# Peptides against a protein of PDB entry 4GXB, part 48

Target 1, 277 residues: chain A of PDB entry 4GXB
Amino acid sequence: VPTEEVSLEVLLSNGQKVLVNVLTSDQTEDVLEAVAAKLDLPDDLIGYFSLFLVREKEDGAFSFVRKLQEFELPYVSVTSLRSQEYKIVLRKSYWDSAYDDDVMENRVGLNLLYAQTVSDIERGWILVTKEQHRQLKSLQEKVSKKEFLRLAQTLRHYGYLRFDACVADFPEKDCPVVVSAGNSELSLQLRLPGQQLREGSFRVTRMRCWRVTSSVPLPSGSTSSPGRGRGEVRLELAFEYLMSKDRLQWVTITSPQAIMMSICLQSMVDELMVKKS

## One batch from the design tools (peptide; made by RFdiffusion4, then SolubleMPNN)

Design b2_p13_5_s2 (from b2_p13_5, 6 letters changed)
Fold by OpenDDE base, seed 4:
Parts: sequence; C-alpha cells; structure tokens
Structure b2_p13_5_s2 (fold): chain B 277 residues (1-277), chain A 13 residues (1-13)
Amino acid sequence: as target 1 above (277 residues)
Amino acid sequence: MGSEEVFENPVFE
C-alpha cells in the first residue's frame, strides 16, 4: 500500500469516535500515539491502552476479534476486511485494577476509564445487582467519576472482557456458554433451559497450557453453529486445566473469538510474570 | 485440514 495521509476512525468503548490523521504506513504504536495526542492523554499513560480490532454488531455492541500487534498497520488491518462493521477500538489493556490508580490521576485517563466502565455495565459485561445499579446511576447523574469507578472496581467481572455466546465441552459436551476473561481467569457462564445460571472459574495459574486450533469441517458433519456455511473456518481454544491434585483435564471452547481469548490469556500471563519479577 | 498453535504457561502452579 502506498504511503498516504488518511483519516482513521478509532472508537472508544462507548462508541465515541476519535478521528486521527495518520499515514497508511503508520504502525499500531504510531496510531495509538496519534489517538493519545488527540485525546490529550499524556505519553506516560499510553502504555495502559491498546488498539483492538472489533466487529460492531447491529445493536452497537463490539465483538472483539483481536488485539492489534505492534508490527501491524491499523489502517490496512481494518480496511483490508472490506466491511464497515469492523472497527478499531481503544481500550485499557491491563487486568489488575491497581493500575487504575495510575490512570485515574489524569483527567483524560479518568474519563477513558469512566466511559469504558459505563459501557461495560450497560452492555452487561460487569454484573450488577439492582441496588448496585441504582447507586451507580446516582453517581453517574452526579458525574462523580472517581466514586463511580471505586464502586465499579468492587463489582463482579470488573475489568473483564465478555465474549459472544459460544460452545464448550464443559461441564458436558456442546454446552452453550458465555466466556469472560479477567482477573487472571476465564469465567464460563452456563444457562441451560429451565436451569439457573452456573459459572465455572478457570484460573490462569492452573492452566498448564492452551492451544488455538483452526479447522475446516467436512460438509457431512453437523456444525454446532447453525449459521456457519460450508467451508467456514472453525476456531477452538483448548486449555489443559488442573482440576485437582495431579488431575489435568482439557477444556475446549469453540468460538470465532478463540484467537482473542488466547490473546487475553497471554496478556494475563504476561502481567502475572511482571508481578513475579 | 487445520492448524494448531500451543502455548506453554510459565505461571502454571
């Protein structure tokens, strides 16, 4: 692609648009810096955020596809997909809420975290009780962003990334689940017809390894996804989990977001490694 | 036909 100046749209978690003028040859960090400059985010806070490729759903929700890598050209990465539903999103890229303290000290950082958190609550990524929701709404009406975030930090699945409904082989084969990644775990929520919501927590520290598999199913085979056409790629994330002492078991998640799940796992592992050093 | 990538976890306990 020839080097040209272009206007690139980057979205915040709430769908707010940030337009930046960049070169088509600008790498991910260059674009991130441009976004930061546009938002007046200081340089020392840039590292707390990343750019993600997402698919915007009809309702405006985002399905995260992957994190943009350092060597990528965001303009090319998004435009090569030839679909307007694909967007670039700015989101915080750390897991430990303790890092919020660093970001919240800056007005722009505070605003970004606030907007993301509001969006995550509205989308049901962060789980709230009725009373908690009332309290959050009150704080939102008062525009008490710091207090809002402090309350939000105590909520279930704060800081988690929620994936689209998919299928797992746990606890049984072909179980419909909603996977969320955060707090050094994968949370698998299961709701079977006529049953209460169940949640399985899989801590990263109990995963020996994980794998991402891509395959093309045979035409004669029944796919778990009724809407998947013939020849469509099937993605799976599998991890070997220490269920109990000396008992390892593979858990397999079938999802188009398997790559993103793997990226989350690696990111959580990396953060844990930093804490251990 | 398919591909597989495996990741070992250094923080496994």
Scores: peptide ipSAE 0.599, ipTM 0.951, DockQ to the pose 0.804
Fold by OpenDDE base, seed 5:
Structure b2_p13_5_s2 (fold): chain B 277 residues (1-277), chain A 13 residues (1-13)
Amino acid sequence: as target 1 above (277 residues)
Amino acid sequence: MGSEEVFENPVFE
């Protein structure tokens, strides 16, 4: 691709548009630095954020596709898909809320965390009670961003990424679930007919390994899910989990976001490794 | 055709 200067749109979690002038040859870090400069984010805080490829849904929600890798060219990565539904999003890329303290010391960092958190609550990624919601709204009206974040940090699924509804083989085959990644775990939420909402927590430290599988269903197979056209790629994430002492069991999630889930697992593992060093 | 990528977990306990 010839090197040209282009305007690239990068979205914040709340949908705010950040327009940056970059080269088509600029790599992920170059684009990230350009976005940081546009926002007046200090260089020492750039490492707390990453660029993600997402698909924007009709309702404006983001379906995370993958994290942009260091060697990628974000302009090429997003434009090659030839669909306006695909966007580049800036989001914090660490899991431990303790790192919020470093980011929120800066005005721009604070604003980014605040905007992301507000959006995550509005989208239902962070789970809140009625009373908590009232408290959060009060703090939002007062524009007390620090206090808002401190309260939000105590909420269920703070800092989690929520995925689109998908299917797992746990606790039963073909069980509809909502997967969320955060706090060194995968959370699987399910509601079976006539039952209360259940959550399965799978801690990363109890996963021996995981795998991502890509397959093309054979045309002759009658079990074409009615919504998947013939020839669509099926993605699965499977992990081997220590259910009890000396008892390993595979759990398999079927999702178009299996790659993103795997990226989250690797990212959580990497962060845990840093803490152990 | 199918592809598989496997990841070992170094923080497994």
Scores: peptide ipSAE 0.600, ipTM 0.951, DockQ to the pose 0.805
Fold by OpenDDE base, seed 1:
Structure b2_p13_5_s2 (fold): chain B 277 residues (1-277), chain A 13 residues (1-13)
Amino acid sequence: as target 1 above (277 residues)
Amino acid sequence: MGSEEVFENPVFE
């Protein structure tokens, strides 16, 4: 691709559009720096955020596809898909809420975290009780962003990334689940007909390994995955989990977001490694 | 037809 100056749209979690002028040859970090400059985010806070490729749903919600890697050219990565539904999103890229303290010290960083958190609550990624929701709304009305975040940090699934409904073989085959990643775990939420919501938590420290598999079903075979056509690529994330002492079991999630789930696992592992060093 | 990528977990306990 020839090097040209282009206008690139980057979205915040709340859908706010940030337009930046970049080169088609600019790598992910270059684009991130341009976005930071546009937002007046200090250089020392850039590392707390990343660019993600997402698919925008009809309701405006984002389905995360993958994190943009360092070698990538964001303009090319998004435009090559030739679909307006694909967007680039800026989001915080760390898991430990302790890092919020560094980001919140800056007005722009605070605003970014606040906007993301509000959006995550509105989308149901962060789970709140009625009373908690009332408290959050009160703080939002007062525009008390720091207090809002401090309360939000205590909420269930704060900092988690929620995936689209998919299928797992846990607790049984072809079980519809909603997966969320955060706090060094994968949370699998299940609601069976007539039953209460169940949640299975899989801690990263109890995963021996994981794998991502891409496959094309045989033409003669029927796909058991809802909404997937015959011959379409099937993505799976499988992890070998220590269920009990000396008992390893594979858990398999079938999802078009399997790659993103794997990226989340790796990211959580990396952060844990940093803490151990 | 398929592909697989495996990741070992260094923080496994």
Scores: peptide ipSAE 0.597, ipTM 0.950, DockQ to the pose 0.804
Fold by OpenDDE base, seed 2:
Structure b2_p13_5_s2 (fold): chain B 277 residues (1-277), chain A 13 residues (1-13)
Amino acid sequence: as target 1 above (277 residues)
Amino acid sequence: MGSEEVFENPVFE
């Protein structure tokens, strides 16, 4: 693609559109800086956010595809897909809520976290009780963003990224699950017939390793991944987990978002490594 | 056809 000035649309979590003028040759960081400038986000807070490639669903929800890498050209990455459903989204890129303190000190940072959190609650990514929901709505009506976030930080799955419904082989083969990544874990929520909602929490520190596999199933193969057509690429995320003392077990998730899940794992690992340094 | 990428976890306990 020739180097040209273009208008690029970047979305916030709430669907707000941010239009930036960039070069087609601008890398991810360049675009991120342009977005930050457009929002008046200070330079020292840029590192708390990343650009993500997402697929916008019919209901307006975002299915996260992957984080844009440093070497990528966001304009090319999104336009090369030649589908209007693909968007670039700005989202916070850290997991420890302690970093919210740094971001919240700035008005723009506060607004970004607030908008993201409101969206995550509305989309059911953050789990709330009826009473908590009432409290949050009250704070939202009062436009008390800091108090809203402080309450939200205490909620279940605050800061988690929720994935589309998929399939896992845990606790049983071909179990429908909803996976969420956050707080240095993968949460697998499932509801088996006649049973209550169950959640399996898999801490990253108990994962010896993980792998991403891609395969093309045979025509006679089962289609376990939601929305996957016959002959389409099957993606899996598998991790070897320390279930108990000296007992490792592989858990496999079949999902079109397996790459994004792996990116989340790596990101959580990286953050933990920084804390240990 | 298939591909695999494996990640070792340095924070494994």
Scores: peptide ipSAE 0.600, ipTM 0.951, DockQ to the pose 0.801

Design b2_p13_6_s1 (from b2_p13_6, 4 letters changed)
Fold by OpenDDE base, seed 1:
Structure b2_p13_6_s1 (fold): chain B 277 residues (1-277), chain A 13 residues (1-13)
Amino acid sequence: as target 1 above (277 residues)
Amino acid sequence: LGSEQVFENPVFE
């Protein structure tokens, strides 16, 4: 692609649009720096955020596709898909809420975390009780962003990324689940017919390994997977989990977001490694 | 056709 100056749209978690002028040859970090400059985010806080490729749903919600890698050209990555539903989103890219303290010290950083958190609550990524929701709304009305975040940090699934509904072989075959990644775990929420909502937590430290598999199913007379056409690529994330002492079991998630799930796992592992060093 | 990528976990306990 020839090097040209272009206007690139980057979205915040709440859908706010940030337009930046970049070169088509600018790599992910270059674009991130341009976004930071546009927002007046200090250079020392840039590392707490990343650019993600997402698919915007009809309701404005984001389905995360993958994190943009360092070698990528964001303009090319998004435009090559030739669909307006694909967007680039800025989001915080760390898991430990302790890092919020560094980001919150800056007005722009605080605003970014606040906007993201509000959005995550509104989308149901962060789980709240009625009373907690009332408290959060009160703080939001007062525009008390720091207090809002401090309360939010205590909430269930704060900092988690929620995926689209998919299928797992846990606890049984072809079980509909909602997967969330955060706090060094994968959370699998499921509701079986006539039963209450259940959650299975899979800690990263108990995963021996994981794999991402891409396959093209053979033409079969019946499509067993809801919403997938015949011949469509099937993505799976499988991890080998220590269920009990000396008992490893594979858990497999079938999802078009399997790659993103794997990226989350790797990111959580990387952060844990930093803490151990 | 299929592809697989495997990741070993260094923080496995």
Scores: peptide ipSAE 0.625, ipTM 0.952, DockQ to the pose 0.805
Fold by OpenDDE base, seed 4:
Structure b2_p13_6_s1 (fold): chain B 277 residues (1-277), chain A 13 residues (1-13)
Amino acid sequence: as target 1 above (277 residues)
Amino acid sequence: LGSEQVFENPVFE
């Protein structure tokens, strides 16, 4: 692609648009810096955020596809997909809520975390009780962003990334599940017909390894996804989990977001490694 | 056709 100046749209978690003028040859970090400059985010806080490729759903929700890598050209990465549903999103890229303290000290950082958190609550990524929701709404009405975040930090699945409904082979074959990644775990929520909501927590520290598999199913095979056409790529994330002492078991998640799940796992592992060093 | 990528976890306990 020839080097040209272009206007690139980057979205915040709440759908707020940030337009930046960049070169088509600008790499991910260059674009991130441009977004930071546009928002007046200081340089020392840039590292707390990343750019993600997402698919915008009809209701405006985001399905995370992957994190943009350092060598990528965001303009090319998004435009090559030839669909307006694909967007670039700025989101915080750390897991430990302790890092919120660093970000919240800056007005712009605070605003970004606040907007993301409000959005995550509205989208049901963060789980709230009725009473908690009332308290959050009160704080939102008062525009008490710091207090809002402090309360939000105590909520279930704060800081998690929620994936689209998919299928797992746990606890049984072909179980419909909603996967969320955060707090060094994968949370698998399932609701079987006539049953209560169940949640399985899989801590990263108990995963020996994980794998991402891509395959093209045979036409004669029944795909778990009724809407998947013939020849569509099937993605799976599998991890080998220490269920009990000396008992390893593979858990397999079938999802178009398997790559993103793997990225989350790696990111959580990396953060844990930093803490151990 | 299929592909597989495996990741070993250094923080496994």
Scores: peptide ipSAE 0.626, ipTM 0.952, DockQ to the pose 0.804
Fold by OpenDDE base, seed 5:
Structure b2_p13_6_s1 (fold): chain B 277 residues (1-277), chain A 13 residues (1-13)
Amino acid sequence: as target 1 above (277 residues)
Amino acid sequence: LGSEQVFENPVFE
């Protein structure tokens, strides 16, 4: 691709548009630095954020596709998909809320975390009670960003990424679930007919390994699930989990976001390795 | 063709 200067749109979690002038040959870090410069984010805080490829849904929600890798060219990565639904999003890329303290010390960092957190609450990624919601709204009206974040840090699924509804083989085959990644775990939320919401927590430290599988379903004659066109790639994430002492069991999630889930697992593992180190 | 990627977990306890 010839090197040309282009305008690239990068979105914040709340949908705010950041326009940057970059080269088509600029790698992920170059684009990230350009976005940071546009926002006046200090260089020492750039490492707390990453660029993600997402698909914007009709309701404005983001379906995370993958994290952009270091060697990628973000302009090429997004434009090659030939769909305006695909966007590049800036989001924090660490899991431990303790790192919020470093980011919050800077005005721009604070604003980014605040905007992300507000958006995550509005989208239902962070789970709140009615009373907590009232408290958060009060703090938002006062524009008390630090206090807002301190309260938010105590909330269920703070810092989690929520995925689109998908299917798992746990606790039963073909069980509809909502998967969220955060706090060194995968959370599987399910609601079976006539039952209360249940959550399964799968801690990364109890996963021996995981795998991502891509397959093309054979045209089985009979059960054309009406919506999956002939030839759609099926993605699965499977992990081998220590259910009890000396009892390993495979759990399989079928999702178009299986790659993103795997990226989250690797990212959580990497962060845990740094802490042990 | 099906593809599979396997990841070992170094923080498995």
Scores: peptide ipSAE 0.627, ipTM 0.952, DockQ to the pose 0.787
Fold by OpenDDE base, seed 2:
Structure b2_p13_6_s1 (fold): chain B 277 residues (1-277), chain A 13 residues (1-13)
Amino acid sequence: as target 1 above (277 residues)
Amino acid sequence: LGSEQVFENPVFE
């Protein structure tokens, strides 16, 4: 693609559109800086956010495809897909809520976290009780963003990324699950027939390794992934987990978002490594 | 066609 000045749309978690003028040759960091400048986000807070490629669903929800890498050209990455459903989204890119303290000190940072958190609650990514929801709505009506976030930080799955419904082989083969990544874990929520909703928490520190696999199923093969057509690429995320003392077991998730899940795992690992250094 | 990428976890306990 020739180097040209273009208008690029970047969305916030709440769907707010941020239009930036960039070069087609601008890399991810360049675009991120442009977005930050447009929002008046200070330079020292840019590192707390990343650009993500997402697919916008019919209901306006975002299905995260992957994080844009440093070497990528966001304009090319999104436009090359030739589908209007693909968008670039700005989101916080850290997991430890302690980093919220740094971001919240700035008005723009506070607004970004607030908008993201409101959206995550509205989309059911953050789990709330009826009473908690009432409290949050009250704070939202008062436009008390700091108090809203402080309450939200205590909620289940705060800071988690929720994936589209998919399939896992745990606890049983072909189990429908909803996977969420956050707090150095993968959470697998499932409801088996006649049973209550249950959650499996898989801490990253108990994963020996993980793998992403892509395959093209045979025509006679079963389609376990929702929305996957016959002959389409099947993506899987598998991790070897320490279930108990000296007992490792593989858990496999079949999902079009397997790459994004792996990116989340790596990101959580990286953050933990920084804390250990 | 198939591909696999494996990631070792340095924070494994």
Scores: peptide ipSAE 0.627, ipTM 0.952, DockQ to the pose 0.800

Design b2_p13_6_s2 (from b2_p13_6, 4 letters changed)
Fold by OpenDDE base, seed 2:
Structure b2_p13_6_s2 (fold): chain B 277 residues (1-277), chain A 13 residues (1-13)
Amino acid sequence: as target 1 above (277 residues)
Amino acid sequence: LGSEEVFENPVFE
């Protein structure tokens, strides 16, 4: 693509559109800086956010495809897909809520976290009780963003990324699950027939390794992934987990978002490594 | 066709 000045749309978690003028040759960081400048986000806070490629669903929800890498050209990455459903989204890119303290000190940072958190609650990514929801709504009506975030930080799955419904082989083969990544874990929520909703928490520190596999199923093969057509690429995320003392077991998730899940795992690992350094 | 990428976890305990 020739180097040209273009208008690029970047969305916030709440769907707010940020239009930036960039070059087609601008890399991810260049675009991120442009977005930050447009929002008046200070330079020292840029590192707390990343650009993500997402697919916008019919209901307006975002299905995260992957994080844009440093070497990528966001304009090319999104436009090359030739589908209007693909968008670039700005989101915080850290997991430890302690980093919220740094971001919240700035008005723009506070607004970004607030908008993201409101959206995550509205989309059911953050789990709330009826009473908690009432409290949050009250704070939202008062536009008390700091208090809202402080309450939200205590909620289940705060800071988690929720994936589309998919399939896992745990606890049983072909189990429908909803996977969420956050707090150095993968959470698998499932409801087996006649049973209550249950959650499996898989801490990253108990994963020996993980793998992403892509395959093209045979025509006679079963389609376990929702929305996957016959002959489409099947993506899987598998991790070897320390279930108990000296007992490792592979858990496999079949999902079109397997790459994004792997990116989340790596990101959580990286953050933990920084803390250990 | 198939591909696999494996990631070792340095924070494994």
Scores: peptide ipSAE 0.611, ipTM 0.950, DockQ to the pose 0.801
Fold by OpenDDE base, seed 5:
Structure b2_p13_6_s2 (fold): chain B 277 residues (1-277), chain A 13 residues (1-13)
Amino acid sequence: as target 1 above (277 residues)
Amino acid sequence: LGSEEVFENPVFE
């Protein structure tokens, strides 16, 4: 691809547009640095954020596709998909809320975390009670960003990524679930007919391994699930989990976001390795 | 053709 100067749009979690002038040959880090410069984010805080490829839904929600890798060319990666639904999003890329303290010391970092957190609450990624919601709204009205974040850090699924509704084989086959990744775990939320919302927590430290599988369903004659066109790639994430002492069990999630889930697992593992180190 | 990628977890306890 010839090197040309182009305008690239990068979105914040709240949908705010950041326009940067970059080269088509600029790699992920180059684009990230350009975005940081545009926002006046200090260089020492750049490492706390990453660029993600997402698909914007009709309601404006983001379906995370994958994290952009270091060797990628973000302009090429997004434009090659030939769909305006695909966007590049800037988001924090660490899991431990303790790192918020470093980011919050800077005005721009604070604003980014605040905007992301507000968006995550509005989208239902962070779970709040009515009372907590009232408190958060009060703090938002006062524009008390630090206090808002301190309260938010105590909330259920703070810092989690929420995925689109998908299917798992746990606790039952073909069980509809909502998966979220954060706090060194995968959370599987399910509501069976006539039952209360249940959550299964799968800690990364109890996963022996995981795998991502891509398959093309054979045109089985009969059960044309009406919505999956003939030839759609099926993605699965499976992990081998220590359910009890000396009892390993495979759990399989069928989702178009299986790759993103795997990236989250690897990222959480990497962060845990740094802490042990 | 199906593809599979396997990841071992170094922090498995």
Scores: peptide ipSAE 0.612, ipTM 0.951, DockQ to the pose 0.779
Fold by OpenDDE base, seed 4:
Structure b2_p13_6_s2 (fold): chain B 277 residues (1-277), chain A 13 residues (1-13)
Amino acid sequence: as target 1 above (277 residues)
Amino acid sequence: LGSEEVFENPVFE
């Protein structure tokens, strides 16, 4: 692609648009810096955020596809998909809420975390009780961003990334599940017909390894996804989990977001490695 | 056709 100046749209978690003028040849970090400059985010806070490729759903929700890598050209990465539903989103890219303290010290950082958190609550990524929701709404009405975040940090699945409904082979074959990644775990929520909501927590520290598999199912095979056409790529994330002492078991998640799940796992592992060093 | 990528976990306990 020839080097040209272009206007690139980057979205915040709440759908707020940030327009930046960049070169088509600008790499991910260059674009991130441009976004930071546009938002007046200081340089020392840039590292707490990343750019993600997402698919915008009809209701405005985001399905995360992957994190943009350093060598990528965001303009090319998004435009090559030839669909307006694909967007670039700025989101915080750390897991430990302790890092919120660094970000919240800056007005712009605070605003970004606040907007993301409000959005995550509205989208049901962060789980709240009725009473908690009332308290959060009160704080939101008062525009008390710091207090809002402090309360939010105590909530279930704060800082998690929620994936689209998919299928797992745990606890049984072909179980419909909603996967969320955060706090060094994968949370698998399932509701079987006539049953209460169940949650399985899979801590990263108990995963020996994981794998991402891509395959093209045979036409004669029944796909778990009724809407998947013939020849569509099937993605799976599998991890080998220490269920009990000396008992390893593979858990397999079938999802178009398997790559993103793997990226989350790697990111959580990396953060844990930093803490151990 | 299929592809597989495996990741070993260094923080496994």
Scores: peptide ipSAE 0.611, ipTM 0.950, DockQ to the pose 0.805
Fold by OpenDDE base, seed 1:
Structure b2_p13_6_s2 (fold): chain B 277 residues (1-277), chain A 13 residues (1-13)
Amino acid sequence: as target 1 above (277 residues)
Amino acid sequence: LGSEEVFENPVFE
């Protein structure tokens, strides 16, 4: 692609649009720096955020596709898909809420975390009780961003990334689940017919390994998977989990977001490794 | 056709 100056749209978690002028040859970090400059985010805080490729749903929600890698050209990555539903989103890219303290010291960083957190609550990524929701709304009305975040940090699934509904073979075959990644775990929420909502937590430290599999199903007379056409690529994330002492079991999630789930696992592992060093 | 990528976990306990 010839090097040209272009206008690139980057979205915040709340859908706010940030337009930046970049070169088509600018790599992910270059674009991130341009976004930071546009927002007046200090250079020392850039590393707490990343650019993600997402698919915007009809309701404005984001389905995360993958994190943009360092070698990528964001303009090319998004435009090559030739669909307006694909967007680039800025989001925090760390898991430990302790890092919020560094980001919150800056007005722009605080605003970014606040906007993301509000959005995550509104979308149901962060789970809140009625009373907690009332408290959060009160703080939001007062525009008390720091207090809002401090309360939010205590909430269930704070900092988690929630995926689209998919299918797992846990606890049984072809079980509909909602997967969330955060706090060094994968959370699988499921509701079996006539039963209450259940959650299975899979800690990263108990995963021996994981794999991403891409396959093209053979033409079969019946499509067993809802919403997938015949011949469409099937993505799976499988991890080998230590269920009990000396008992490893594979858990498989079938999802078009399997790659993103794997990226989350790797990111959580990387952060844990940093803490151990 | 299929592809597979495997990741070993260094923080496995």
Scores: peptide ipSAE 0.611, ipTM 0.950, DockQ to the pose 0.806

